# Ledger of designs, part 138: peptides against a protein of PDB entry 3PBP

Target 1, 203 residues: chain A of PDB entry 3PBP
Amino acid sequence: LNEKDLNLILNKSLVMYESLDSTTDVIVKRNVIKQLQFVSKLHENWNSRFGKVDIQKEYRLAKVQGPFTINPFPGELYDYTATNIATILIDNGQNEIVCVSFDDGSLILLFKDLEMSMSWDVDNYVYNNSLVLIERVKLQREIKSLITLPEQLGKLYVISDNIIQQVNFMSWASTLSKCINESDLNPLAGLKFESKLEDIATI
Target 2, 203 residues: chain A of PDB entry 3PBP as posed
Amino acid sequence: LNEKDLNLILNKSLVMYESLDSTTDVIVKRNVIKQLQFVSKLHENWNSRFGKVDIQKEYRLAKVQGPFTINPFPGELYDYTATNIATILIDNGQNEIVCVSFDDGSLILLFKDLEMSMSWDVDNYVYNNSLVLIERVKLQREIKSLITLPEQLGKLYVISDNIIQQVNFMSWASTLSKSINESDLNPLAGLKFESKLEDIATI

## One batch from the design tools (peptide; made by RFdiffusion4, then SolubleMPNN)

Design b2_p23_7_s2 (from b2_p23_7, 7 letters changed)
Fold by OpenDDE base, seed 3:
Structure b2_p23_7_s2 (fold): chain B 203 residues (1-203), chain A 23 residues (1-23)
Amino acid sequence: as target 1 above (203 residues)
Amino acid sequence: MNPSNEEVIEAIKPKVEFQKKLK
């Protein structure tokens, strides 16, 4: 996320928060509040730690523009601040995993369950920026950066102070991709959403 | 705690159903 995108998400989250009234569903209210808190913390940490934001990598994250709802929201991360975000392709199509790191050393892996095109209809305030929580990976490190390689599907590189680690989620993401592309849920039966963590290099 | 596999599957279902309608 570049600063611009983060600001946009923050602004949208604020607008959503301000749009909440007594008629708003309690679940929606809770989700909007949690999102605003998440994005606000991300914004705060971003401004403090990352002076120059590289715009190009951030444009893909800009696609998760606006208030996004993580369902279910990991309650344990409510008090923690998001530090980094990355988007990883899992196939040659349009299926992606959104990865968000937190200052507790957690990494969450998310999937967009709704098409973004529906969120741009200003008149129909459809909370279409929905993200599905798939997995929380506890790295127990201060995450400095998230790196993706376009040629490596379903792999995320996590840089901390002294180590580069690879998170490989193709064990489940390949099946997920197949299910989406084939419109068949059957292969998800019994699937374990457990990523592999590997040390790549010591810094 | 990580969501259960069933919770994740149920949450992904709308996307799969949506893609099915596009075909």
Scores: peptide ipSAE 0.390, ipTM 0.881, DockQ to the pose 0.398
Fold by OpenDDE base, seed 1:
Structure b2_p23_7_s2 (fold): chain B 203 residues (1-203), chain A 23 residues (1-23)
Amino acid sequence: as target 1 above (203 residues)
Amino acid sequence: MNPSNEEVIEAIKPKVEFQKKLK
């Protein structure tokens, strides 16, 4: 974690705090306040031993923990069970795609439409657990593992019984990243959300 | 069936609005 990252987390925490109102759940309020307090203290003591806290790891772990609401949920998957989850960076910032595999051989590619807070009071507390469905990829095989490589943006490796396949979604994720960063969604209107599937190796 | 582009765009709007507040 560098100073820039810390400032970003602080700003996010402030925005979350400012979004609190009389209609906000008490537990949510408490969690957001605790996060802001923690991050603020960390910022004040950045040059101290707290600088060694891998907050990114804890923050990442908190981001992926808990049940998620997928909107819209693909009705075809109601009878199937999620088997694996992975998070893939799509830029050098903080934009990510969440991938979930199902026991029917489907992959769903999801976007975090809301900022999540860290869990402070209860294990698996999720303030915002909303995920947006972008794409469903049907592999028609049992998915054993999902692997990501940090140096490879917008790529997911899918391991099945006899093959490793790469899912590359940079065809649309690059535009998505740009749209988010620039706060302009217009370029998405003509974009096809279709990932490329490639066989990498037989195993 | 995969969502339409319009559906995806509409669903991503909250994130964009949040990012605007960070600038």
Scores: peptide ipSAE 0.400, ipTM 0.888, DockQ to the pose 0.809
Fold by OpenDDE base, seed 5:
Structure b2_p23_7_s2 (fold): chain B 203 residues (1-203), chain A 23 residues (1-23)
Amino acid sequence: as target 1 above (203 residues)
Amino acid sequence: MNPSNEEVIEAIKPKVEFQKKLK
């Protein structure tokens, strides 16, 4: 963590705290408060040349793991099980797409509409990630693995039994990234959320 | 069926508003 990263985490934590309302789950509220307290303390100590902040190993940034909600959830997938999850960066910032594969051979491309907080109580804190459905890609094959390359924005490699395929969603993800960064949703009007599928190699 | 553009836009609004507050 550099100072810039810490400031960003602090700002995020503040905004998350301010977004708490009566409808927020009690566990989420508690977790957000703890995060803000911790990050604030870390920030205070960062300016002190000598403060080794022992981050307890138990504190982890929430990852896209466990139960998540998808808005809207594709009804066709209710009977299927998620098999793989991958996160793909779409810019050099913090914008990312989450991809989930299912045992029917579907891929769903998702956007994180909510900020995740750190888990402060690993045993009791189940963070339900909220995800926005952008696109469903039907491969109709068993998906064994999802691979991402850090140097390749908006690309996902799908490994099945006999083929490696690339899913490229930069056709829409570049616009999405811009909309988020500029806080302007207008460019999303008329945008086609259709990814390009390409065969890379036969296995 | 894939969501409509309107559905995606509405669902992303909270994130955009959050990002505005970070500026």
Scores: peptide ipSAE 0.401, ipTM 0.888, DockQ to the pose 0.739
Fold by OpenDDE base, seed 4:
Formats: C-alpha cells, sequence, structure tokens
Structure b2_p23_7_s2 (fold): chain B 203 residues (1-203), chain A 23 residues (1-23)
C-alpha cells in the first residue's frame, strides 16, 4: 500500500459514505461507516505519525457471491442455474470482470457497476451485488471449474470434462478498463464485446 | 442474445458516475 492507494481507498470510502441515505440497508450503512472510520484512521496515522502503514487491503475487500443481480439477465438463462463464479482482474487497478458459469454450458462475463465495501461485520459481506452483463459465451459443455491466474489479466480458464479452454476477453476489457478509469465511455460505442476462446488442453 | 453496446454503456454509467465523484 502506498500513499496513492490509500488516498484512493479513502476517497472511495468517502463517496460510499456520502451515498448513504435513509433507504440504505442497515448492514450496508454499518459496513460503510466502519470502512470509512478505519481508512480515515489509517490515513491520519500515515500522514501524522507513521509515515508508512503496512496493510493488506485485499483481505477485507468484499468478494462477489450470490445472491447477485445481473443487468440485464439473459433471458436464455432464466431456467438455468449458476454453477461457478470467478473474478478476473483486467488491469493493475481494481477493475475486475466477474464470470459466472451456468449448467447449460454458458459463461457470462459481468462487470460490477457499483462499489463494494470491505467486510466488517460478517465474512464475505457484499455491499452491492449488481452486475452488468457484457458477454455470454456459449461453451455447450458442463463447466466443472473456473480458474484464474493473477498474473494473467483478462483470462479465464474453463475446465470441462475433457477440455481446458481459455477465455481471453482483453480485446474489450482493456478498453473497458480505460473507459472506467477515465470516466469516458465513448470508446465502448464501437467496441465488440467478443472474447477469444481457445483450446488449451484435452484432458 | 448479447447486450448491445448501448445497453452495456447504459448499465455501466453508475460506475462512471461513481468514478467521477472520486476526482
Amino acid sequence: as target 1 above (203 residues)
Amino acid sequence: MNPSNEEVIEAIKPKVEFQKKLK
């Protein structure tokens, strides 16, 4: 964690706090407040006393888990069940693609449209489980596992009964990441959201 | 059918608005 990262976390925490209103869930409020308090204290100590604070922020970051909302939900998957979930980094920041497999052999690629708070009250707390559908990849096979490699941005390995396949979505995810980071979605208008599927190994 | 680009863009707007508030 460096000063830049800490400032970013603080700003995120502030924005999240400012978004709280009377309609916000109590659990959400509590978690956001706790996060803000913690980060603020950390920031204060960083600047005033310690100069550097060793903290692993990732341990407290909320992870995507069910139940979640997909917007829009693909109608073709209405009667099918999610089987696996994975999160794939698409940049060196914190932009991620969420991947969900279904029992029809579909893989959907999703983006978190809202920030999640750190888990404070309960393990695996999720502030918001809103996910944006970007792409559906139809594998037409039973998906047994989804594997991600942290060093490989925008790549997902899909394990089925007899094959390992790589889904590479960096063709669009790099642009998406940039657009989000720059707060400019214009480049997405002409972007094709089509991932590359490759066979890696037969098993 | 996969969402259109317009649908994706519209759905991501909340994230963009959040990011703007961070600046």
Scores: peptide ipSAE 0.398, ipTM 0.887, DockQ to the pose 0.723

Design b2_p23_7_s3 (from b2_p23_7, 7 letters changed)
Fold by OpenDDE base, seed 3:
Structure b2_p23_7_s3 (fold): chain B 203 residues (1-203), chain A 23 residues (1-23)
Amino acid sequence: as target 1 above (203 residues)
Amino acid sequence: MNPSNEEVIESIKPKVEFQKKLK
């Protein structure tokens, strides 16, 4: 995830927040607020590390409520600060996983809704959530950096003080990709969203 | 705690259904 993508998610989250009114479902309100809180914290950390970015807030009219009522933010991480972000492709198409690390040593794996990005480019904003929480991985380490290799689908390298670890989520991401691409939910039945953690090197 | 598998699946469902409509 680059600065552009983060800014886009932030802008979407802001627009969603501003679109909330008395008629909005309570669950949707909670999800939008939590998403905004999550992305704002991530953005704050990003700005501190890479410099302050002047984000032009695009205010758009939400005409329709999006079909996605997803909470992208685990409540247990509310008091923690996001430290790193990465985007990992899971296929040769458009499907990707967003990974965010926190200062408690947690990783969250998020599914990015790309349809939201496309609709955002149109004058009419469709009120929707763009991120889905899939998994929290507790590493219990200070995460210094996240590295992805374009040739390695569904793999994330986590660098801490003394170790490089690989998070491999292809066990579920391959099925997820298939379900999206084929528009078939059946393969999701019984799927375990558990990533494999492997030590790669000591440093 | 991690979301349940069912919760994740339910959250992905709209995306899959949307893609289905595009075919």
Scores: peptide ipSAE 0.343, ipTM 0.867, DockQ to the pose 0.386; fails the geometry check
Fold by OpenDDE base, seed 4:
Structure b2_p23_7_s3 (fold): chain B 203 residues (1-203), chain A 23 residues (1-23)
Amino acid sequence: as target 1 above (203 residues)
Amino acid sequence: MNPSNEEVIESIKPKVEFQKKLK
């Protein structure tokens, strides 16, 4: 953690705090406030002693935990059950794609459009579970597990009964990452949100 | 059916707006 990173975390915490209103859930309010307090204190006391504190890691470890909402939810999946969830990094920052598998063999690739907070009151609490649907990939097989490799950006490995497949979405995720980081959506115009599916191994 | 590009873009706007506030 460096000063720049700490400032970013502080700013995020401030923006989250400022977004609180009378309609915000009490648990959310408490978590956001506690986060802001902690980060602010850390910022105020920032010195070489805190160089080992990786707040960013803890922040990133806030995994998408249910219940979550998907917008729009694919109507075709209403009768199916989610079986696996994975989070895949798409850049060296904090941008991630959430992947959910369903028992129909579908994968949905999702973007978290809202910021998460760290868990302060309840273990594994996630502030915002709003997910944006980007792509549905139909594998037409039972998905047993989803594997991600941290060193492989924008890649998901799907394990089914007899095959390991790679879903590579960097074709669009690189642009998405850029758009988010630069706060400019223009490069998404005309972008095809189609992942590449490749067979890796037969089991 | 997968969402249109326009739908995806519209859905990502909240994130972009949040990021703008961080600048």
Scores: peptide ipSAE 0.376, ipTM 0.882, DockQ to the pose 0.722
Fold by OpenDDE base, seed 2:
Structure b2_p23_7_s3 (fold): chain B 203 residues (1-203), chain A 23 residues (1-23)
Amino acid sequence: as target 1 above (203 residues)
Amino acid sequence: MNPSNEEVIESIKPKVEFQKKLK
């Protein structure tokens, strides 16, 4: 984490705080307040060794972790089990896609539609752990692992028994990134959310 | 079945609105 990352987290925490109203759940409200207090304290003490270590640990609690909801959940996957999860950056502004593999050989590409807060009061409390389905990719093979490379935006490497495949979703993710960053959804009109699958290597 | 383009767009609106507040 650098100063820019901390500033972004602080700004997010402020916006979350400002979004609180009389209809907000009490637990959520308390959690958001505690997050803001913590991040603010870290920002004030950014030069401290303590601040750098703690922010990474606590920030992980705001990352995608199970259990989470997928909306809409693909009905075809109700009888299957999730096997792997990966997060793939789609730009330098920290926009990301979540990928989940299933034991039927499917990959689902997901978007975080809500901002998550860190858990402060209760272990495993996760606020807004919601994911939106964008695309299902059917590989029809056992997926052993998912690999991402930080220098390769919008690319996921899928390792199976005998092959490494690349899933490239920048065909739509570049537009998605632009839409988020510019706060304009118009460029998504008519866009096909279809990723490219390529064989990289045989094992 | 994959969601329609329109469904995806509607689903990401909250994120876009949140991002507007960050600017």
Scores: peptide ipSAE 0.378, ipTM 0.884, DockQ to the pose 0.846
Fold by OpenDDE base, seed 1:
Structure b2_p23_7_s3 (fold): chain B 203 residues (1-203), chain A 23 residues (1-23)
Amino acid sequence: as target 1 above (203 residues)
Amino acid sequence: MNPSNEEVIESIKPKVEFQKKLK
C-alpha cells in the first residue's frame, strides 16, 4: 500500500460516510463510521509502524466476500448453482470484472456497481454487494476452474475437462474502464458487450 | 438473454456517480 492508495481509500471512506442518511441501516452506519475512523487514523500515522499493515489484503478480502446480488439475475440460471468465482482487472487501477461460473456451463460477467466497505463488527457483514450483469457466455461445458493472470488485463482462462479456453472481454472492458475513470458514459453508446472466446489448449 | 446495452449503461450509472464524488 502506497500513499496514493491510502488516499484513495480515505476518499472512498469519506464519500461513503457522506452518503449516510436517516434511512441508512444502523449496522451500515456503524460499519462505515468505523472504517472511516480506522482509515483516518492510519492516514495520520502512515509513517509509523502501521505502514506494515497489509490493508490491501484485508480490503481485498472484504471486497470479494459474498453473498452477492446480481441485477438483473439471469432467469435461466435460477435452477443452477454457482461453481467458481474470479475477479479480473480491466485496468491498472481498481476497476474489475467479476466472473461467476455455473454448473450449466455458463459464465456471467459482472460489474461492481457499488462501493463495498470492509467488515468491522461482524464477520458476515454485507454491504453494497451489488453486481451488474454485463454478459452471459455459454460454454456448454463443465467448468472446473477459473484462472486469471495478473499481467493479462481483461482475460479469463476457463478450464474444463479437456480444454482451456480464453475469454477476452477487453473489447468492451477498455471502454467501460474509460467511462468509469472519466465519469462519462457516452463512449458506451453503441458498444456491444460481447467477449471473444478462444481455445488455448487441449488437455 | 443478455441485457441490452441501455440496460447495462443504466446499471453502471451509480458507479459513475460515485466516482464523480471522488474527483
Scores: peptide ipSAE 0.379, ipTM 0.883, DockQ to the pose 0.813

Design b2_p23_7_s4 (from b2_p23_7, 6 letters changed)
Fold by OpenDDE base, seed 5:
Structure b2_p23_7_s4 (fold): chain B 203 residues (1-203), chain A 23 residues (1-23)
Amino acid sequence: as target 1 above (203 residues)
Amino acid sequence: SNPSNEEVIEAIKPKVEFQKKLK
C-alpha cells in the first residue's frame, strides 16, 4: 500500500459513509463507519515514522460472495442454484465483471453498482452484494469451474464435462470501463451487451 | 431475455455517481 492507494481508500470510505441512509442495513453501516475510522487514523499516521495503528478487532476485505441482489434478477433463475463465481478485470484499474454460473448451465455477467467495505466484526460479515445484470449466457451444460487469467482482460474460461470455452465480453466491457472512468454514460446507449463464446479445447 | 440498454444504464448510474465523487 502506497500513499496514492491510501488516499483512494480514504476517499472511497468517505463516499461510502456519505451514502449511508435510513434504509442501509445496520451491519453495513457499522462496517462502513469502522472502515472510515480506521482508514482515517491510518492516513493521519502515514507519515509518522512509527505508524503503528492499533486494530481492536480482526478485519478483512469483503469479497464477492452470496447472497446477491441482482438488478434486474432473471426470473428464470429463481429455481436454480449458483455453482461458481468469478471476478474478471476489464481494465488496468479496478473495474471488474462478476460472473456467476448456475446449475441450469447459465452464466450471468454482472457489474457491482455498490462498493464493498471491510469486515470489522469477528463473525463472518455477510455483505449483501448489489449487482447489475448485464448479460445472461446459456450454455446448457454442467459448469465445473470458472477460470480467469489476470493478463487477459474481459475473458472467462468455462470448464464443463468435455470442453473448455472462452467467454469474451470485451466488446462491451471496454466501453463500460470507459463510461465508468470518465463518468459518462452516453456511449452505453447504443452498446450491444453480447459476449463472444469460443471453444478452446475438448477434454 | 437480457436487460435493455435503458435498464443497464439506470442500474449503473449509482456507480458512475460514486466515481464522480472520488474525483
Scores: peptide ipSAE 0.392, ipTM 0.888, DockQ to the pose 0.702
Fold by OpenDDE base, seed 3:
Structure b2_p23_7_s4 (fold): chain B 203 residues (1-203), chain A 23 residues (1-23)
Amino acid sequence: as target 1 above (203 residues)
Amino acid sequence: SNPSNEEVIEAIKPKVEFQKKLK
């Protein structure tokens, strides 16, 4: 995500916010507000602290060219700014996890629960991109960048000032992938959504 | 705190149901 893309997302989020009226569903209002807050903080971080936001596979996130809602959004992160976004494949069938980092050192792992409906460019059309919160991982360090390797499913590399860490969520993502592909929820029963963190290298 | 496992499962359910309809 470059500055242009971030500005676009911000502008879209603002337009969506401005489109809210008394007839808008309360849930939609809440979602749009939360998205705007998120994107605004991301934009603030871009301008004031980092100067850039790294978004891996910009194309897919750019296709999510609209306000997205994270459900539930962690209340603790309302005061923090998003710093990076990455998309990680979990199988060959294009199932993926979205990861967002925050300036408190948190990572949130998200799943897209709704198919991208056609954004009808209708003035009053609120396109809701819904993201499901799966896990918050607290790294307690400044996250500089997020890196993914296409050949490594369900793995995210987090670069901070002095260390590269791997977040491996295949412990649950493999089961999730299976459930989606087979249309069977049974394997999710009792599943623990806990990622593994490993130090890879010191910088 | 992280969402409960049950909350995550319920939130994923719509996607699974959607995929089921595509088959």
Scores: peptide ipSAE 0.382, ipTM 0.881, DockQ to the pose 0.376
Fold by OpenDDE base, seed 4:
Structure b2_p23_7_s4 (fold): chain B 203 residues (1-203), chain A 23 residues (1-23)
Amino acid sequence: as target 1 above (203 residues)
Amino acid sequence: SNPSNEEVIEAIKPKVEFQKKLK
């Protein structure tokens, strides 16, 4: 964690705090406040007391934890059960795609549209993550596991009974990342959200 | 079917707005 990263986390925490209102869930509100307090303290004491704290790691881990809602939820999946979840980095920053597999052999690629704070009350913290559906990939096989490699941006490895397949979504994720980072959605116009599926190995 | 581009764009707007506030 460097000063730049800490500043970013602080700014995010501030923005989240400022977004709290009377309609915000009490638990969420409390959690956001606690995070802001902690990050602020960390920032204040960065050079003196907390130089070894990796708050970024904890923050990142919190992004995909807890219950989530998918918007829109694919109607075809109403009768199916989620089996695996993975998070795939799409840039060197903090933009990620969340992938959820279902027992029908579907993969859904999701983006988190809301920032989440770290959980400061793990046992009692109940929140819903908001996830945006980007793409559904139908594999029509039982998905055993999802594997990601940190050095491979926008790639997901899907292990089924007899095959390893790669899902590569950098064709659209690179643009998505850019749009988010630059706060400009214009490049998404006309973009095809179609991932590439490739067989890697038979097992 | 997968969501339309417009649907995705609309759904991502909150994130973009959040990012704008960070600048």
Scores: peptide ipSAE 0.392, ipTM 0.888, DockQ to the pose 0.764
Fold by OpenDDE base, seed 2:
Structure b2_p23_7_s4 (fold): chain B 203 residues (1-203), chain A 23 residues (1-23)
Amino acid sequence: as target 1 above (203 residues)
Amino acid sequence: SNPSNEEVIEAIKPKVEFQKKLK
């Protein structure tokens, strides 16, 4: 994502926001507001000390539809700025986790809506572009980059100033994948959505 | 704080239901 692309997304989000009125569906309103908020924060980060936002290719392809929203939005992060976005496959199908980093050192793990995922391949706007908040991981460090390896399901590598850490969320993501694929949420009962954090290397 | 298990499940339900309809 470059500055021009981000500006376009921001402008789109703003236009969408401005189009809201009393007749607009509540869900649409919520999504548009959250989208605008998210994009605005990204834009802020872009113009700040970071100079860039690390976003994977998938988001570049979907820029026409705009960014995503988070549901529920973590209130604690409202005043913080998103710094990086990554998408991590959790199975050999199409199920993915979206990770967003913030300048407070937090990572949020989000589940993509199916409709959203399909919308990345089409020019049509889908009003329901909300991501489900699953987990917040607090690293308490400046996150410089998020990297994924296609051969490693459910793993995210977080690069900070002096360390590379792995976030492994397969403990819950495998179950989540199964639940979605089988259309049965019962296995999620009692499941802890807690990722494993490991130090990989010192930089 | 992280969402509760129930909150996550409820939030995922629409997707699961949608997926079910696609089958």
Scores: peptide ipSAE 0.368, ipTM 0.876, DockQ to the pose 0.350

Design b2_p23_8_s3 (from b2_p23_8, 11 letters changed)
Fold by OpenDDE base, seed 3:
Structure b2_p23_8_s3 (fold): chain B 203 residues (1-203), chain A 23 residues (1-23)
Amino acid sequence: as target 1 above (203 residues)
Amino acid sequence: MKEILETKKQVGEFLIKKQLEKQ
């Protein structure tokens, strides 16, 4: 098993978990949860053995190339170090949210207001990606990994030492996606940028 | 394409304004 295979198994286990409903047999639920716990623990042990996933590798996974600027940058995070990065799709049109974790246990959700492709059309090559702060989520725990599932729009899985949590931002991201795709900002008025946090499994 | 890019820029401006209003 390589890291890619482990991530694939973890992703499959998360998809199986998300497929669980009130009608799902209790034995099936327990088995899916146990599998998710096992794979998550394996993933944690893998990351610990092979070293902290270099933020640079996560940058490649996030498809964010080069340095980025966050505006406004939360002043409270100035003294903290970024630990993980993820990109989460919010629609089938490839609108995405960038998430960065910090060693204080914070997550920031970020919007790419300028695409890198625009820097090619402008006479001045902007080396920095523009990222706009949407929300800060304070988990107050050591964040080991960020996982996204391409088929699960607006969902981020946060792996800590003993727990997997889901951050679900579709409450606002669906509206944001619509605004972008329809070129209409009116639905953003009065929108609350508050994500839902749910405990998925104990590791 | 140009319209989507302009919309994203305007969304960014909106979001920045919202953060500044909280502070």
Scores: peptide ipSAE 0.619, ipTM 0.937, DockQ to the pose 0.364
Fold by OpenDDE base, seed 5:
Structure b2_p23_8_s3 (fold): chain B 203 residues (1-203), chain A 23 residues (1-23)
Amino acid sequence: as target 1 above (203 residues)
Amino acid sequence: MKEILETKKQVGEFLIKKQLEKQ
């Protein structure tokens, strides 16, 4: 088992968990939950044993794509360090949200208002990847990892020491996706950018 | 394509404005 294999098993376990409903056999439900808890603990232990997944590699991969500018950057986070990054699809097209976690237990949800492909246009070379702040979610926990499932639009799984939480932002991201795809900003008026946080499993 | 890019830019401007209104 390597980290990639463990992430794949964790993702499969999360998909299995989300497939559970009120008609699911109690034994099956308990087994899926126990599997999810076990794999999540293994994932945590793996990250502790093999060192922090060097966000510097994902940040280096992000750095290889140029510097990121977050606007506005939350002043409260200036003294804190980014700990994880994830990209979450919000539709079946190209619209995505970037999430960054911090060591204070905060998540920031970010919008890419400029396409990286336009940064390669010699006439419009964007030296900075522009990211716009949508929402700050305060978990008040040490965030160990961020997990996304490609089949689950607008959902982010946050793994901490003792809990898996789901952040669901489809309440606003569905409208955002529609506005982009239809080139109409009117539906953004009065929209609340408030994500739902739910506890999925204790680990 | 150009229309989507312009829309994304306008969405960004809108979101920045919304954050500044909260501060």
Scores: peptide ipSAE 0.622, ipTM 0.938, DockQ to the pose 0.360
Fold by OpenDDE base, seed 4:
Structure b2_p23_8_s3 (fold): chain B 203 residues (1-203), chain A 23 residues (1-23)
Amino acid sequence: as target 1 above (203 residues)
Amino acid sequence: MKEILETKKQVGEFLIKKQLEKQ
């Protein structure tokens, strides 16, 4: 079992959990939850043994002139270190949100307003990937990993020592996606960029 | 494609403004 296999099992367990509804047998629900708890604990132990996924030094440069710039950077995070990164699809049109975790237990949700790969077609050569702050979510816990499922639009799973939490940002990301795809910013007016945090399982 | 890129840029500007208003 390698990290990739463990992630696959975790992802499968999360998908199984998300498939649980009111019609699901109580025994099945309990078994899925127990499996999710077990796999999550294994994942935590794996990350502790093999080291935190070295967020490529490139993403640590979010503070300085580097390949990524976060604007505005939350002042409260200046003294903290990025620990994980994930990309979450918000639609089938390849719109995505970037999430970065910090060692203070914060998540920041970020929008790619300028992509380097796309800047070649624009008169302005941008040497930096621009990331714009959408939301900061304070979990107040050590974040071990970030998991995203391609089939789960606008959902991020956050694994900590004792809990799995889901961050669901489709409340605003659906509108954001629409604005991008339709080239109309009007629906952003009055939109609240507040994600839903839900406890999925205790580990 | 150009329109989407411009829209993304404008979205970014909007989001930055929203964050600055919270400070």
Scores: peptide ipSAE 0.624, ipTM 0.937, DockQ to the pose 0.377
Fold by OpenDDE base, seed 1:
Structure b2_p23_8_s3 (fold): chain B 203 residues (1-203), chain A 23 residues (1-23)
Amino acid sequence: as target 1 above (203 residues)
Amino acid sequence: MKEILETKKQVGEFLIKKQLEKQ
């Protein structure tokens, strides 16, 4: 994201927030507010730290454009602000997990159950980017950044408190990928959605 | 393509159900 793209997302999020009325579903209201908080915080941090925006971060944030609905939204995260977002490939195809970090030190792992039409066209407003909660990982640390490596499927690197941690969710993501690709949900039965957390380095 | 989209939707429904069972 360049500053212009971030401003565009912020403006869209603001317009959507302003469109909220008393008849709007409570879940929709909450999701819009959280998206606005996320984008606003990204905007505030943009001015302070992103003198060198890694083009890869720009591309990832561009892929996750639009209002997000997170279902169910963790009630415990309602008062917290999203700090980072990342998309992690789980296979060599197009299956991916979205990760969002919060200022309480939580990570949520999310599934895109609906294809987000990334309409760069201002006129084709995707009104709802559906994200489904898979797992909440509590790090209890200030999360500074999320890093993914394209060649490392189902792995997320979290930088917090001078520690790099790896979140590895291939234990369940491999099964999830298989279910999608084979159009068979049977392997999801009894699957535990528990990621492995490992300390990689102190920075 | 259509089958994958339907499968993703069903996976979403499954995952929502799993979260509700934890509550």
Scores: peptide ipSAE 0.633, ipTM 0.935, DockQ to the pose 0.509

